# Ledger of designs, part 68: peptides against a protein of PDB entry 2L9B

Target 1, 91 residues: chain A of PDB entry 2L9B
Amino acid sequence: ANFLSQKFPELPSGIDVNINMTTPAMMISSELAKKPKEVQLKFLQKFQEWTRAHPEDAVSLLELCPQLSFVTAELLLTNGICKVDDLIPLA
Target 2, 91 residues: chain A of PDB entry 2L9B as posed
Amino acid sequence: ANFLSQKFPELPSGIDVNINMTTPAMMISSELAKKPKEVQLKFLQKFQEWTRAHPEDAASLLELCPQLSFVTAELLLTNGICKVDDLIPLA

## One batch from the design tools (peptide; made by RFdiffusion4, then SolubleMPNN)

Design b1_p24_6_s4 (from b1_p24_6, 7 letters changed)
Fold by OpenDDE base, seed 4:
Structure b1_p24_6_s4 (fold): chain B 91 residues (1-91), chain A 24 residues (1-24)
Amino acid sequence: as target 1 above (91 residues)
Amino acid sequence: MAKGADFDALIEFFDKVIAREEAE
């Protein structure tokens, strides 16, 4: 936690996980469903731009926060940008 | 407490990072 904060000092801490959820994936899916499509696509755009500008930091962030990998995949699938088979090479 | 994703905060985070880079 301290290392993550030092590497990414402005990274948000996130919200408290619903104690009734059994997995982080369930929580993420639930939170995504609350956001309109425009916000979801905006997230993808900003994440893509940041990743392009900071590829080494992007790798570090995804290693430290693997939930973001799930978020990205979920958004791509939900919005019909890619199919499950397209993600196989990344698994 | 365990932390979950705050997408509005994440969008703001990326906006700030990109803005700082563009200012450099």
Scores: peptide ipSAE 0.161, ipTM 0.656, DockQ to the pose 0.599
Fold by OpenDDE base, seed 2:
Structure b1_p24_6_s4 (fold): chain B 91 residues (1-91), chain A 24 residues (1-24)
Amino acid sequence: as target 1 above (91 residues)
Amino acid sequence: MAKGADFDALIEFFDKVIAREEAE
């Protein structure tokens, strides 16, 4: 097993990025758009709670899966929680 | 091959981790 699977054995495998899409980011955006707002907000809440409970693991996960950082940022923006300028210090 | 996030599965992942911690 790779390092990611060893550290996060319960982490889902996810879905394959569609080769017909230009970038993984576009794939993520497309998948997010398929989810109801309630599910999007629930994800943010759970991720926030998990991050607070396991900050060291959260950092490791985001380093190993940078696409998750994109997911979080996009959800914050599209749901009006943050503006682009709010994310600049984190880029 | 690059993988995208399964958001429903990720929510379940977080639920399980949080529940486990609360049980400790």
Scores: peptide ipSAE 0.148, ipTM 0.645, DockQ to the pose 0.576
Fold by OpenDDE base, seed 5:
Structure b1_p24_6_s4 (fold): chain B 91 residues (1-91), chain A 24 residues (1-24)
Amino acid sequence: as target 1 above (91 residues)
Amino acid sequence: MAKGADFDALIEFFDKVIAREEAE
């Protein structure tokens, strides 16, 4: 049994990334850029709300899907919510 | 195989889990 599927049964599979062509981070950045600002902010809001309600699951999710950490950082930076220096201590 | 993010699907996912919790 896959732990990720068991713990997060409704989590979408996401898009396939060809790591031979580019990094997952680059693909994520590209996909983010395709979304309007409203959608980007909505994601942040929903993720924040879910994290508050499910802190233990949020930790597990970020461990299993570290790309979500990149997504969050990218969105915060792109939308001017945080500066790069603000995130350095988290690296 | 590495997976990228589907933001629309992720938003829907969070909407569902939040709604479920509020209903409980």
Scores: peptide ipSAE 0.150, ipTM 0.646, DockQ to the pose 0.591
Fold by OpenDDE base, seed 3:
Structure b1_p24_6_s4 (fold): chain B 91 residues (1-91), chain A 24 residues (1-24)
Amino acid sequence: as target 1 above (91 residues)
Amino acid sequence: MAKGADFDALIEFFDKVIAREEAE
């Protein structure tokens, strides 16, 4: 198993994506759009809570799975929780 | 192939880890 699976054994494997047909960012946006807003917000809340509880693990996860960084940013923006300017210092 | 996120599974993942944290 890869390092990611070893460090986070309960992390789901994810959904196969064809990056030859579309960018990962577009796939993530598409998958998010399929979920009800309450589910999107719940994901964001749970991820936030987990990040607070496990800051070092959260950094590792986000470095190894940059998709999650994109998801988090998009959810914050699309739900009006923050503005684009709020994310600039973090980029 | 690259893999995208399964959000339902991810929510479940975070539910489990948070539950463990709250129990400690």
Scores: peptide ipSAE 0.167, ipTM 0.670, DockQ to the pose 0.580

Design b1_p24_7_s1 (from b1_p24_7, 14 letters changed)
Fold by OpenDDE base, seed 1:
Formats: structure tokens, C-alpha cells, sequence
Structure b1_p24_7_s1 (fold): chain B 91 residues (1-91), chain A 24 residues (1-24)
């Protein structure tokens, strides 16, 4: 809580999920599909670069904001950058 | 710092662009 409030106070909490209709993973997959591949890759690459430059902050952020982990994983898989098996060690 | 400000702006844009869901 302290980390997010101090370093990323304006990061949105996220969109409400109707658990009777969908899951966070389904929502993420659907939203990604609405964006051009170029946009997907742009955000993925920028996030990867930031993660490499700030690994400690990245770990803290991803732990506290699992939606970022999901979207990043989906982007990697959808664009053929990694396989499902490559994500197993992260679980 | 300017770098932190840029990171904040980028991450906010990232989250809003993809309408990321809230995890409860």
C-alpha cells in the first residue's frame, strides 16, 4: 500500500468486474484484441524496458497490481514472444 | 524525478488504454 501510494498514486485501481458474466482474464483478453498489434507491442516493449531498468520497483508493482501481470503475460503469448510453458516458473 | 514522472504517466496510460480490471 505504501509503495503504490508513494510511487504511483495516480495509477487507476481498475474497472469493476461482473463475476457473473466474466473474469478479469477474459476482460483483459477482450480489451487487448480491440487494440492494433502495433499498439500492443509499443506498450509491451516500453513496459519491458522499464522493468529491466527498475527490477525492484517492477517486482513490487506486479505483486500489488496483478492486472499488470495478466496483461503482460497475454501480450507476450499473443505476440508469440513466449510460450505457456515459459510462464509456469512464474506461478 | 523526471524519470519517475514519465514512468507514472506511462503506467497510467497503459492501464487506461487496456481498461485493466480491478482485482479484488
Amino acid sequence: as target 1 above (91 residues)
Amino acid sequence: SEELAEARAFLQEFATTFNLPRFT
Scores: peptide ipSAE 0.608, ipTM 0.900, DockQ to the pose 0.728
Fold by OpenDDE base, seed 2:
Structure b1_p24_7_s1 (fold): chain B 91 residues (1-91), chain A 24 residues (1-24)
Amino acid sequence: as target 1 above (91 residues)
Amino acid sequence: SEELAEARAFLQEFATTFNLPRFT
Protein backbone atom coordinates (compact mmCIF):
# COMPACT_ATOMS: atom_id res chain seq x y z
CA ALA B 1 0.00 0.00 0.00
CA ASN B 2 1.16 3.52 -0.72
CA PHE B 3 1.66 6.25 1.85
CA LEU B 4 -1.82 7.74 1.59
CA SER B 5 -3.64 4.44 1.84
CA GLN B 6 -1.58 3.42 4.86
CA LYS B 7 -1.35 6.64 6.84
CA PHE B 8 -4.47 8.51 5.77
CA PRO B 9 -6.92 6.02 4.26
CA GLU B 10 -9.97 8.17 4.92
CA LEU B 11 -8.57 11.44 3.65
CA PRO B 12 -11.00 12.56 0.96
CA SER B 13 -9.66 12.52 -2.57
CA GLY B 14 -11.32 15.83 -3.21
CA ILE B 15 -14.04 17.43 -5.24
CA ASP B 16 -14.02 16.87 -8.98
CA VAL B 17 -12.79 19.81 -10.99
CA ASN B 18 -14.49 20.84 -14.19
CA ILE B 19 -11.50 22.18 -16.06
CA ASN B 20 -13.78 23.97 -18.48
CA MET B 21 -15.16 26.09 -15.66
CA THR B 22 -12.49 26.50 -13.03
CA THR B 23 -9.17 25.34 -11.61
CA PRO B 24 -8.34 23.65 -8.32
CA ALA B 25 -6.66 26.87 -7.20
CA MET B 26 -9.75 28.91 -7.93
CA MET B 27 -11.91 26.43 -6.06
CA ILE B 28 -9.65 26.57 -3.02
CA SER B 29 -9.61 30.35 -2.99
CA SER B 30 -13.37 30.48 -3.30
CA GLU B 31 -14.06 27.96 -0.56
CA LEU B 32 -11.52 29.53 1.76
CA ALA B 33 -13.19 32.91 1.43
CA LYS B 34 -16.48 31.38 2.57
CA LYS B 35 -15.08 30.57 6.00
CA PRO B 36 -14.66 33.03 8.87
CA LYS B 37 -11.16 34.25 9.58
CA GLU B 38 -11.10 32.49 12.94
CA VAL B 39 -11.82 29.18 11.22
CA GLN B 40 -9.10 29.85 8.66
CA LEU B 41 -6.56 30.63 11.34
CA LYS B 42 -7.55 27.67 13.47
CA PHE B 43 -6.88 25.17 10.73
CA LEU B 44 -3.77 26.97 9.54
CA GLN B 45 -2.21 26.96 12.98
CA LYS B 46 -3.14 23.37 13.66
CA PHE B 47 -1.71 22.26 10.34
CA GLN B 48 1.49 24.19 10.96
CA GLU B 49 1.84 22.55 14.34
CA TRP B 50 1.25 19.11 12.88
CA THR B 51 3.82 19.79 10.17
CA ARG B 52 6.45 20.76 12.70
CA ALA B 53 5.76 17.68 14.78
CA HIS B 54 5.62 15.26 11.84
CA PRO B 55 7.91 16.62 9.13
CA GLU B 56 8.38 13.37 7.20
CA ASP B 57 4.67 12.65 7.01
CA ALA B 58 4.02 16.29 6.17
CA VAL B 59 6.44 16.24 3.25
CA SER B 60 4.95 13.04 1.87
CA LEU B 61 1.40 14.27 2.33
CA LEU B 62 1.98 17.64 0.72
CA GLU B 63 3.73 16.05 -2.24
CA LEU B 64 0.88 13.62 -2.80
CA CYS B 65 -1.90 16.11 -2.01
CA PRO B 66 -1.04 19.42 -3.67
CA GLN B 67 -4.41 20.78 -2.60
CA LEU B 68 -3.12 20.84 0.97
CA SER B 69 -0.08 22.81 -0.10
CA PHE B 70 -2.20 25.29 -1.98
CA VAL B 71 -4.77 25.81 0.76
CA THR B 72 -1.97 26.33 3.28
CA ALA B 73 -0.27 28.85 1.02
CA GLU B 74 -3.56 30.60 0.36
CA LEU B 75 -4.30 30.77 4.08
CA LEU B 76 -0.89 32.30 4.72
CA LEU B 77 -1.31 34.85 1.96
CA THR B 78 -4.92 35.75 2.70
CA ASN B 79 -4.20 36.36 6.35
CA GLY B 80 -1.13 38.46 5.61
CA ILE B 81 1.35 36.08 7.15
CA CYS B 82 3.53 35.91 4.06
CA LYS B 83 3.76 37.30 0.55
CA VAL B 84 3.84 35.53 -2.78
CA ASP B 85 7.56 36.07 -3.14
CA ASP B 86 8.10 34.39 0.21
CA LEU B 87 6.71 31.19 -1.29
CA ILE B 88 8.82 31.17 -4.45
CA PRO B 89 11.69 29.20 -2.91
CA LEU B 90 9.20 26.52 -1.86
CA ALA B 91 7.88 25.93 -5.37
CA SER A 1 -1.45 5.16 17.54
CA GLU A 2 -3.70 7.74 19.13
CA GLU A 3 -1.59 10.52 17.67
CA LEU A 4 -2.04 9.13 14.19
CA ALA A 5 -5.77 8.77 14.73
CA GLU A 6 -5.95 12.40 15.79
CA ALA A 7 -3.96 13.46 12.75
CA ARG A 8 -6.24 11.48 10.47
CA ALA A 9 -9.30 13.08 12.00
CA PHE A 10 -7.82 16.57 11.79
CA LEU A 11 -6.71 16.26 8.19
CA GLN A 12 -10.04 14.82 7.16
CA GLU A 13 -11.75 17.74 8.87
CA PHE A 14 -9.33 20.15 7.23
CA ALA A 15 -10.03 18.79 3.77
CA THR A 16 -13.80 18.67 4.21
CA THR A 17 -14.07 22.05 5.90
CA PHE A 18 -12.58 23.77 2.90
CA ASN A 19 -14.20 21.37 0.44
CA LEU A 20 -10.84 20.82 -1.20
CA PRO A 21 -10.64 19.81 -4.85
CA ARG A 22 -8.75 16.89 -6.28
CA PHE A 23 -5.59 17.75 -8.15
CA THR A 24 -5.30 15.55 -11.20
Scores: peptide ipSAE 0.606, ipTM 0.900, DockQ to the pose 0.709
Fold by OpenDDE base, seed 5:
Structure b1_p24_7_s1 (fold): chain B 91 residues (1-91), chain A 24 residues (1-24)
Amino acid sequence: as target 1 above (91 residues)
Amino acid sequence: SEELAEARAFLQEFATTFNLPRFT
């Protein structure tokens, strides 16, 4: 929390989840599907590049913002870059 | 730094583009 507030203070907290109706993963999957493939790949690539360049910050960020892990996983799966089995070690 | 500013902007755009959900 301190990391987020200090290093990424402008990062949106996120959209409220009605846990009675949906899950974060469902929301992400739905929103992802609404975007053109080029947009999906653009953000995926940029995020991957950033995480490679800044592994310590990436670890902290992904730990504190699980939604980024979810969206990354969904992007990878949806675009056929990896399979579910490939994500098991990351769980 | 400029790089950090770019990262902040990118992550903000990333989050808003996909309407990322809030985790408690």
Scores: peptide ipSAE 0.616, ipTM 0.903, DockQ to the pose 0.694
Fold by OpenDDE base, seed 4:
Structure b1_p24_7_s1 (fold): chain B 91 residues (1-91), chain A 24 residues (1-24)
Amino acid sequence: as target 1 above (91 residues)
Amino acid sequence: SEELAEARAFLQEFATTFNLPRFT
C-alpha cells in the first residue's frame, strides 16, 4: 500500500472544487476566516510540532496533500508569523 | 502506536475543521 493508505487511511480526500467558480486557495482562505484565531493557532502549533518530530513523514504528507501545505502557509501569514517574502523560497 | 493514532486523529480533525479541498 502507498504512504497515505498505510499511515493515514482515514484522512479525508477533500472537498470538491468547481474550477470554474473558485480555486483551492480561495476555498482555504474562506474557510480559515470562519474560525476563531484561537482555533487557527491551536492547529498551526500542533502541526508545526508534528512536522518537527516527524520530518520524513511530514515531507511525504505535504507532497501528497498540497492542501495541508496551503492551509499551513495561510495560517502563518494570517496570524502574522511570517510574510509572503519568507515563503518565496518554498514555492 | 499511540503516537501514530494521535497524529491520525489530529490530521483528520485538521482537514475536517477547515474543510480542506481536494487537490487534483
Scores: peptide ipSAE 0.611, ipTM 0.901, DockQ to the pose 0.708

Design b1_p24_7_s2 (from b1_p24_7, 13 letters changed)
Fold by OpenDDE base, seed 1:
Structure b1_p24_7_s2 (fold): chain B 91 residues (1-91), chain A 24 residues (1-24)
Amino acid sequence: as target 1 above (91 residues)
Amino acid sequence: SEELKEAKEFLQEFKNTFNLPRFL
């Protein structure tokens, strides 16, 4: 077992997507909206702090769990923390 | 290690907060 697998021993597979009715992006947006703004911001704060302290691990996590990239972008946009144009250079 | 502990704690918080779809 490598160091990365020790940090992230088990990632969730994720819920099923009915591709005839919705998209992963739509589901992510819906799931995020179910949480109060305070919970959304608290999560962003924790992720921001952890990322700042462990940037290499953060990159690894985002590679392993690309859903988190969508989560982060959606939360930043919906809470007015950044604009769409702010994210384009990072893509 | 403390670093490992922090990583696991964040991952657990992530799992507990959002039920996300798998990518196709």
Scores: peptide ipSAE 0.111, ipTM 0.699, DockQ to the pose 0.745
Fold by OpenDDE base, seed 3:
Structure b1_p24_7_s2 (fold): chain B 91 residues (1-91), chain A 24 residues (1-24)
Amino acid sequence: as target 1 above (91 residues)
Amino acid sequence: SEELKEAKEFLQEFKNTFNLPRFL
């Protein structure tokens, strides 16, 4: 964790979660839904390109920032790129 | 390095685009 934090020092801090009212996954879905489709697809494209260029760093980033795993899955599903059953083997 | 620059740019875009929660 310490090594990864040094590798990505500019990671967002994130928002506190009131565990009595919601979950991180629910908040992620809500935040993504607030963005226009064009913004969602642009982000997904940028992440795709960066992942292809730096696969080992992408793995490290997903380990350090689990939010990105939820973001990626949500965007793939809601934009019809993947189905739920396509992601089951990866869970 | 170029890799560091690209990583910083991506993370900045991520930060600017989404205000996401912390995992518990």
Scores: peptide ipSAE 0.190, ipTM 0.740, DockQ to the pose 0.717
Fold by OpenDDE base, seed 4:
Structure b1_p24_7_s2 (fold): chain B 91 residues (1-91), chain A 24 residues (1-24)
Amino acid sequence: as target 1 above (91 residues)
Amino acid sequence: SEELKEAKEFLQEFKNTFNLPRFL
């Protein structure tokens, strides 16, 4: 396996999306909301710390698992850390 | 290495914390 495969072994395939009823973004929002705020914030902090320490690896991970971009944005918004307008330049 | 260890630990935490949908 190459270097990236060593760092990021096979990722979960994820759960099915019923495209007639919902969107991946909606499902992400719902799944995140099922976790206590403490768990949400802990995960966000862990990801931010890891990203700061390993920016290139973080980019690779976000490419491999784009769900994480939505997770990050959603957690920032729902916990009042940033506003929608703050994310517009990043979209 | 410590770098590899941290990457694997974070990935495992991600997998364990959230069951997320596949992107279309």
Scores: peptide ipSAE 0.093, ipTM 0.668, DockQ to the pose 0.720
Fold by OpenDDE base, seed 5:
Structure b1_p24_7_s2 (fold): chain B 91 residues (1-91), chain A 24 residues (1-24)
Amino acid sequence: as target 1 above (91 residues)
Amino acid sequence: SEELKEAKEFLQEFKNTFNLPRFL
């Protein structure tokens, strides 16, 4: 197994999207909203701390699991930490 | 290594927290 596979074993496969009913982005927003704010903030804090400590691994993870990019952006926006224009340079 | 352990723990937390859609 390669190094990345060792670091990130068994990445979540995710669930199907009915393209006639929703989009991945909409589904992510919905799934996040199902969690208490405390859980959202705890996850965001953990990811921010982990990213700061392991920036190269974070980039690799985001490439392997692009859903996490949407999760991060959504959590930053919905919790009032960032504005949409703050994310433009990242897009 | 400690770094590997931290990565695995974070990933497990991610998997346990959110059920996210597949990107096509």
Scores: peptide ipSAE 0.131, ipTM 0.707, DockQ to the pose 0.729

Design b1_p24_7_s3 (from b1_p24_7, 13 letters changed)
Fold by OpenDDE base, seed 3:
Structure b1_p24_7_s3 (fold): chain B 91 residues (1-91), chain A 24 residues (1-24)
Amino acid sequence: as target 1 above (91 residues)
Amino acid sequence: SKELEEAREFLKWFKETFNLPRFT
């Protein structure tokens, strides 16, 4: 439960979401759409490279911060890197 | 490492942008 703070002490802790008005997925989709394509692809690339180099930490991170899985899927789809069918094996 | 720094920049951007909680 303390993995994120241990590995990334410089990161903000985050805030609660009013689940009666919005969801993390809604917020993520909206905010990602505001970013230029170049920025989206840059962060996707960096994250992918890191996950390949550090698989154990990546698994822990994605378990503790599942919103990052949604981000990854959203970026892959919206930028045409993969199709919906390509993500089925992950479900 | 370079990869770790790149990941930290991504996560920093993510948390600053979305400021979402951890779910677990």
Scores: peptide ipSAE 0.099, ipTM 0.595, DockQ to the pose 0.467
Fold by OpenDDE base, seed 4:
Structure b1_p24_7_s3 (fold): chain B 91 residues (1-91), chain A 24 residues (1-24)
Amino acid sequence: as target 1 above (91 residues)
Amino acid sequence: SKELEEAREFLKWFKETFNLPRFT
């Protein structure tokens, strides 16, 4: 929490998920699908650039916000950049 | 394309960093 506040002072609080009606994965997929392909690719591109420029912060962010790993995977899959078999569960 | 290649390089980094299986 301290790291997030320091490195991402304007980071939004996020949205609650009603687990009785949906799952985080479903919600994320739905929200991403609302964005045009061009916007999805732009998000992915900017995230890639940021991770290259700030690798340590990127690791910390993804550890603290594991949903971003799902976002990344979803963007890669839905835009045909990789296949499901390329993203199997952590060893 | 260049964009696609960059995305694949990112995926490679991601896999290495978070201990996902590497490309074969």
Scores: peptide ipSAE 0.111, ipTM 0.647, DockQ to the pose 0.038
Fold by OpenDDE base, seed 5:
Structure b1_p24_7_s3 (fold): chain B 91 residues (1-91), chain A 24 residues (1-24)
Amino acid sequence: as target 1 above (91 residues)
Amino acid sequence: SKELEEAREFLKWFKETFNLPRFT
């Protein structure tokens, strides 16, 4: 069993991306934008709190699910919490 | 822990709600 199976069982696998029509980043940005700001901020707050409390698990999760890193960055940027320059070191 | 379980449920909800694409 891998980390995701052990720590986060029954997480959905997600969907395929037609790379000829879009990119994962574009799709994520679009989907995030469809959600109310309060929903966006709720995820960001909960995820940030969790990552602080569980740094090792958070690193593993983000390595296995890099889309979550993009989600976090996108939420920070689109809600004006940070600037692009603030995230450059994370790229 | 309780916090971890809450995170599990939250992340599950999030992935379902946002229907995130897979990275391969």
Scores: peptide ipSAE 0.075, ipTM 0.588, DockQ to the pose 0.651
Fold by OpenDDE base, seed 2:
Structure b1_p24_7_s3 (fold): chain B 91 residues (1-91), chain A 24 residues (1-24)
Amino acid sequence: as target 1 above (91 residues)
Amino acid sequence: SKELEEAREFLKWFKETFNLPRFT
């Protein structure tokens, strides 16, 4: 079994993007925008805490699931926590 | 507890986030 099935057996697979209609980034940004700012910030906090507690799992997850990395980055940027240049070293 | 509720919220968010569009 792969990492995802072992560690997160109940997680959905994600959805495909029709690149003729939009981009993954645009879709993700749209979905994130549906949540209130305070909720976004809370989720960032919880994700940070989870990542700290499970660093190796977090690395594996984010490598395998780029959408999650984008979500994190987008939330940081949109909420003014980071600037684009702040994220460059992490790429 | 508060911690349990927060964990549930995070898990829900995590699952929903995981189901966002994939990069291909």
Scores: peptide ipSAE 0.153, ipTM 0.677, DockQ to the pose 0.336

Design b1_p24_7_s4 (from b1_p24_7, 12 letters changed)
Fold by OpenDDE base, seed 1:
Structure b1_p24_7_s4 (fold): chain B 91 residues (1-91), chain A 24 residues (1-24)
Amino acid sequence: as target 1 above (91 residues)
Amino acid sequence: SKELEEAREFLEWFRNTFNLPRFE
């Protein structure tokens, strides 16, 4: 079993995006905007706590799941936790 | 571990809350 199946069997596989109609970034931003901020921050906090404790595993997860990277970045920006300039070195 | 459990809860939240786009 690969890293994802071993560590995170509940990881969502994602859906197809019609790139002629929208972009993954637009879809993610739209979905995030539909959800309560309190819920977003709660689970972002839990995920961040895990990434601090397991930075190497976190890097592997985010590299294998780019959608999670974008979600995390969007949550950080939208909720005023960091600025775009703070993320540039990570891109 | 507790941290891993919390991470799984986060991902389950994504599963239930978002249909995340696939980039590839």
Scores: peptide ipSAE 0.053, ipTM 0.607, DockQ to the pose 0.617
Fold by OpenDDE base, seed 5:
Structure b1_p24_7_s4 (fold): chain B 91 residues (1-91), chain A 24 residues (1-24)
Amino acid sequence: as target 1 above (91 residues)
Amino acid sequence: SKELEEAREFLEWFRNTFNLPRFE
């Protein structure tokens, strides 16, 4: 019994990153920027609500899917929900 | 629960929307 299989749909495998040309953070920012701000906020809010209600499962999910952790952080920062200092305790 | 369903909806959107890098 796998946590992800039990509770969540399949997540993307991701792509390789050429760190000599870009960074994962830059790629995340670029991908996010392709989507309407309103859509970003909508789904982020849903995820945040779930996270508040299910903190233990959220921790497990983010540990298993580190790319999602960084995406979440970027969304929080880009949309003015958090400042960088707010995320330091999570590092 | 409703919250879990909303989270699943988000993750499905995530899967379908982003082609994200793998990193540690």
Scores: peptide ipSAE 0.138, ipTM 0.666, DockQ to the pose 0.580
Fold by OpenDDE base, seed 4:
Structure b1_p24_7_s4 (fold): chain B 91 residues (1-91), chain A 24 residues (1-24)
Amino acid sequence: as target 1 above (91 residues)
Amino acid sequence: SKELEEAREFLEWFRNTFNLPRFE
């Protein structure tokens, strides 16, 4: 947690999940669905640019925050960039 | 769109970075 906050200060604060009512995946999907397509694609664009500039940090971030991997996958699927079959290795 | 194309490029990067197969 301390490492993440120091290394990635731009990360938004986390949201608690009531595991009795929902799952992180459902929450992520719901929140993403509220965002315009343009915003969703903008995230992918900016994340691509950042990860290319900081590939090692990007790997570390995705390992430490697997939610981000889910976010990325969800955005790619919902925007028709890839299909579920493309993501099987991540499942 | 430009953003969509860049997103697809991101997917390619993602697959390469995490040793995922590339689908053409």
Scores: peptide ipSAE 0.051, ipTM 0.595, DockQ to the pose 0.039
Fold by OpenDDE base, seed 2:
Structure b1_p24_7_s4 (fold): chain B 91 residues (1-91), chain A 24 residues (1-24)
Amino acid sequence: as target 1 above (91 residues)
Amino acid sequence: SKELEEAREFLEWFRNTFNLPRFE
């Protein structure tokens, strides 16, 4: 079995980024806001580093669990790392 | 790997919040 099959068995279906964005984004934003800014930045940094080291696994994970894409986008936006227009080409 | 271990805290939080399976 591949990495994702071993590490993430029976991964539940994520929220479709293309169809369901508003409510998930609001919810994720609210949950992230419960964490201190330094924790938010740490989450983003460590996840970014992992995805850079494991790009194929990261793509598969994000496809299987698209709510992670919302988390990533929200972390980038709320911490001023990028703007909405910067993410449009990636959508 | 080091990168996987460093990402675990984020994914554990995500799991508890959004029902993502934990690393095995």
Scores: peptide ipSAE 0.186, ipTM 0.718, DockQ to the pose 0.175

Design b1_p24_8_s1 (from b1_p24_8, 10 letters changed)
Fold by OpenDDE base, seed 4:
Structure b1_p24_8_s1 (fold): chain B 91 residues (1-91), chain A 24 residues (1-24)
Amino acid sequence: as target 1 above (91 residues)
Amino acid sequence: MKIAKGADFDALQAFLDKQIEKAK
């Protein structure tokens, strides 16, 4: 078993995509955009809370799945929580 | 590389819920 399956045993298996950041981020964002706004916001809140509670695991997860950072940014933008200029310091 | 899609999103949310619960 790989690191993700061992460290996060209840993580969904998901589907295979190209090994890059753009394609996975676009695919995830597209699927999330199909969900109601309240579901998107709940996802952001849960992810935020988890990353705060488990910073070491969050770093490992985001290193292995960097697309999640782009997905988070996209959700913040589309839900009007931040503006594009707010993300410049994070680039 | 694996990502969540469709029904996998609900599973991911459940996963996060459990992680949050563990953190309490």
Scores: peptide ipSAE 0.044, ipTM 0.535, DockQ to the pose 0.261
Fold by OpenDDE base, seed 3:
Structure b1_p24_8_s1 (fold): chain B 91 residues (1-91), chain A 24 residues (1-24)
Amino acid sequence: as target 1 above (91 residues)
Amino acid sequence: MKIAKGADFDALQAFLDKQIEKAK
């Protein structure tokens, strides 16, 4: 948590959650699901653009917060942006 | 670990906006 804050100082503090993979992903997905579809899509777009613009930081973020990978995949699926088969190569 | 919640989510999106803007 300290390293994450140091690497991404402008990242909001947020709230504490269980450190396993399932609980954080579920919590994040739940919060995102409360937002309108347009907001979810905008989030995905911005996240995608940011990861493209900052690939090294993106790798670090996703390694430190692997739950975000699962959340992103879930958002892509639920919004019909990709299909399950599209994720097979990453499984 | 820490995650965004409610207003924190909006802040996260603003964070991304800022990062993207810096990348432009």
Scores: peptide ipSAE 0.024, ipTM 0.484, DockQ to the pose 0.264
Fold by OpenDDE base, seed 5:
Structure b1_p24_8_s1 (fold): chain B 91 residues (1-91), chain A 24 residues (1-24)
Amino acid sequence: as target 1 above (91 residues)
Amino acid sequence: MKIAKGADFDALQAFLDKQIEKAK
């Protein structure tokens, strides 16, 4: 079994997308952008919380799903939480 | 974005700590 199925057994099967970094990130970001701002912030907060509690698994997750880094950045930008210049050290 | 690398996770965590706290 792969990491995702083991750690997240309730995760839906998902869909195939282009394997580049940008396309999956854009798809996820666009879906999240349809939700209320409160939901978007909750996503960020829960993700932060989980990465703190499970740093080793978080590293593995981001290696398998690097698009999540871009999604996080996009959510922070579009919600006015940070500016583009704030992301330069991470780019 | 370099955050996908394991070595960059600490930077991501620090970034989240800083930015998400601003949003609360």
Scores: peptide ipSAE 0.140, ipTM 0.657, DockQ to the pose 0.045
Fold by OpenDDE base, seed 1:
Structure b1_p24_8_s1 (fold): chain B 91 residues (1-91), chain A 24 residues (1-24)
Amino acid sequence: as target 1 above (91 residues)
Amino acid sequence: MKIAKGADFDALQAFLDKQIEKAK
């Protein structure tokens, strides 16, 4: 119905959360942390590939759902893919 | 703001799979 649903019709509906950077990111990260490491890494890989293939859509998605940037960062950190200092330029 | 919960993760991943396939 809304722009996000129109642009990404195959996305799950999800649930509403507070509109801020911290709460949604924490909730998503918590859910992802319940998944096996292999699933977390697969998510990162597929998300990376998708953003590369569809950069304009990725920008739109991240503008509408900025929490995803923090979720991605958290996954990178917790899986030892990067260090906190590596994220400074992205802040 | 909407987010996907654990129950929706598989659907999100399927979405990404399809998008990647479309991009190939």
Scores: peptide ipSAE 0.033, ipTM 0.517, DockQ to the pose 0.254

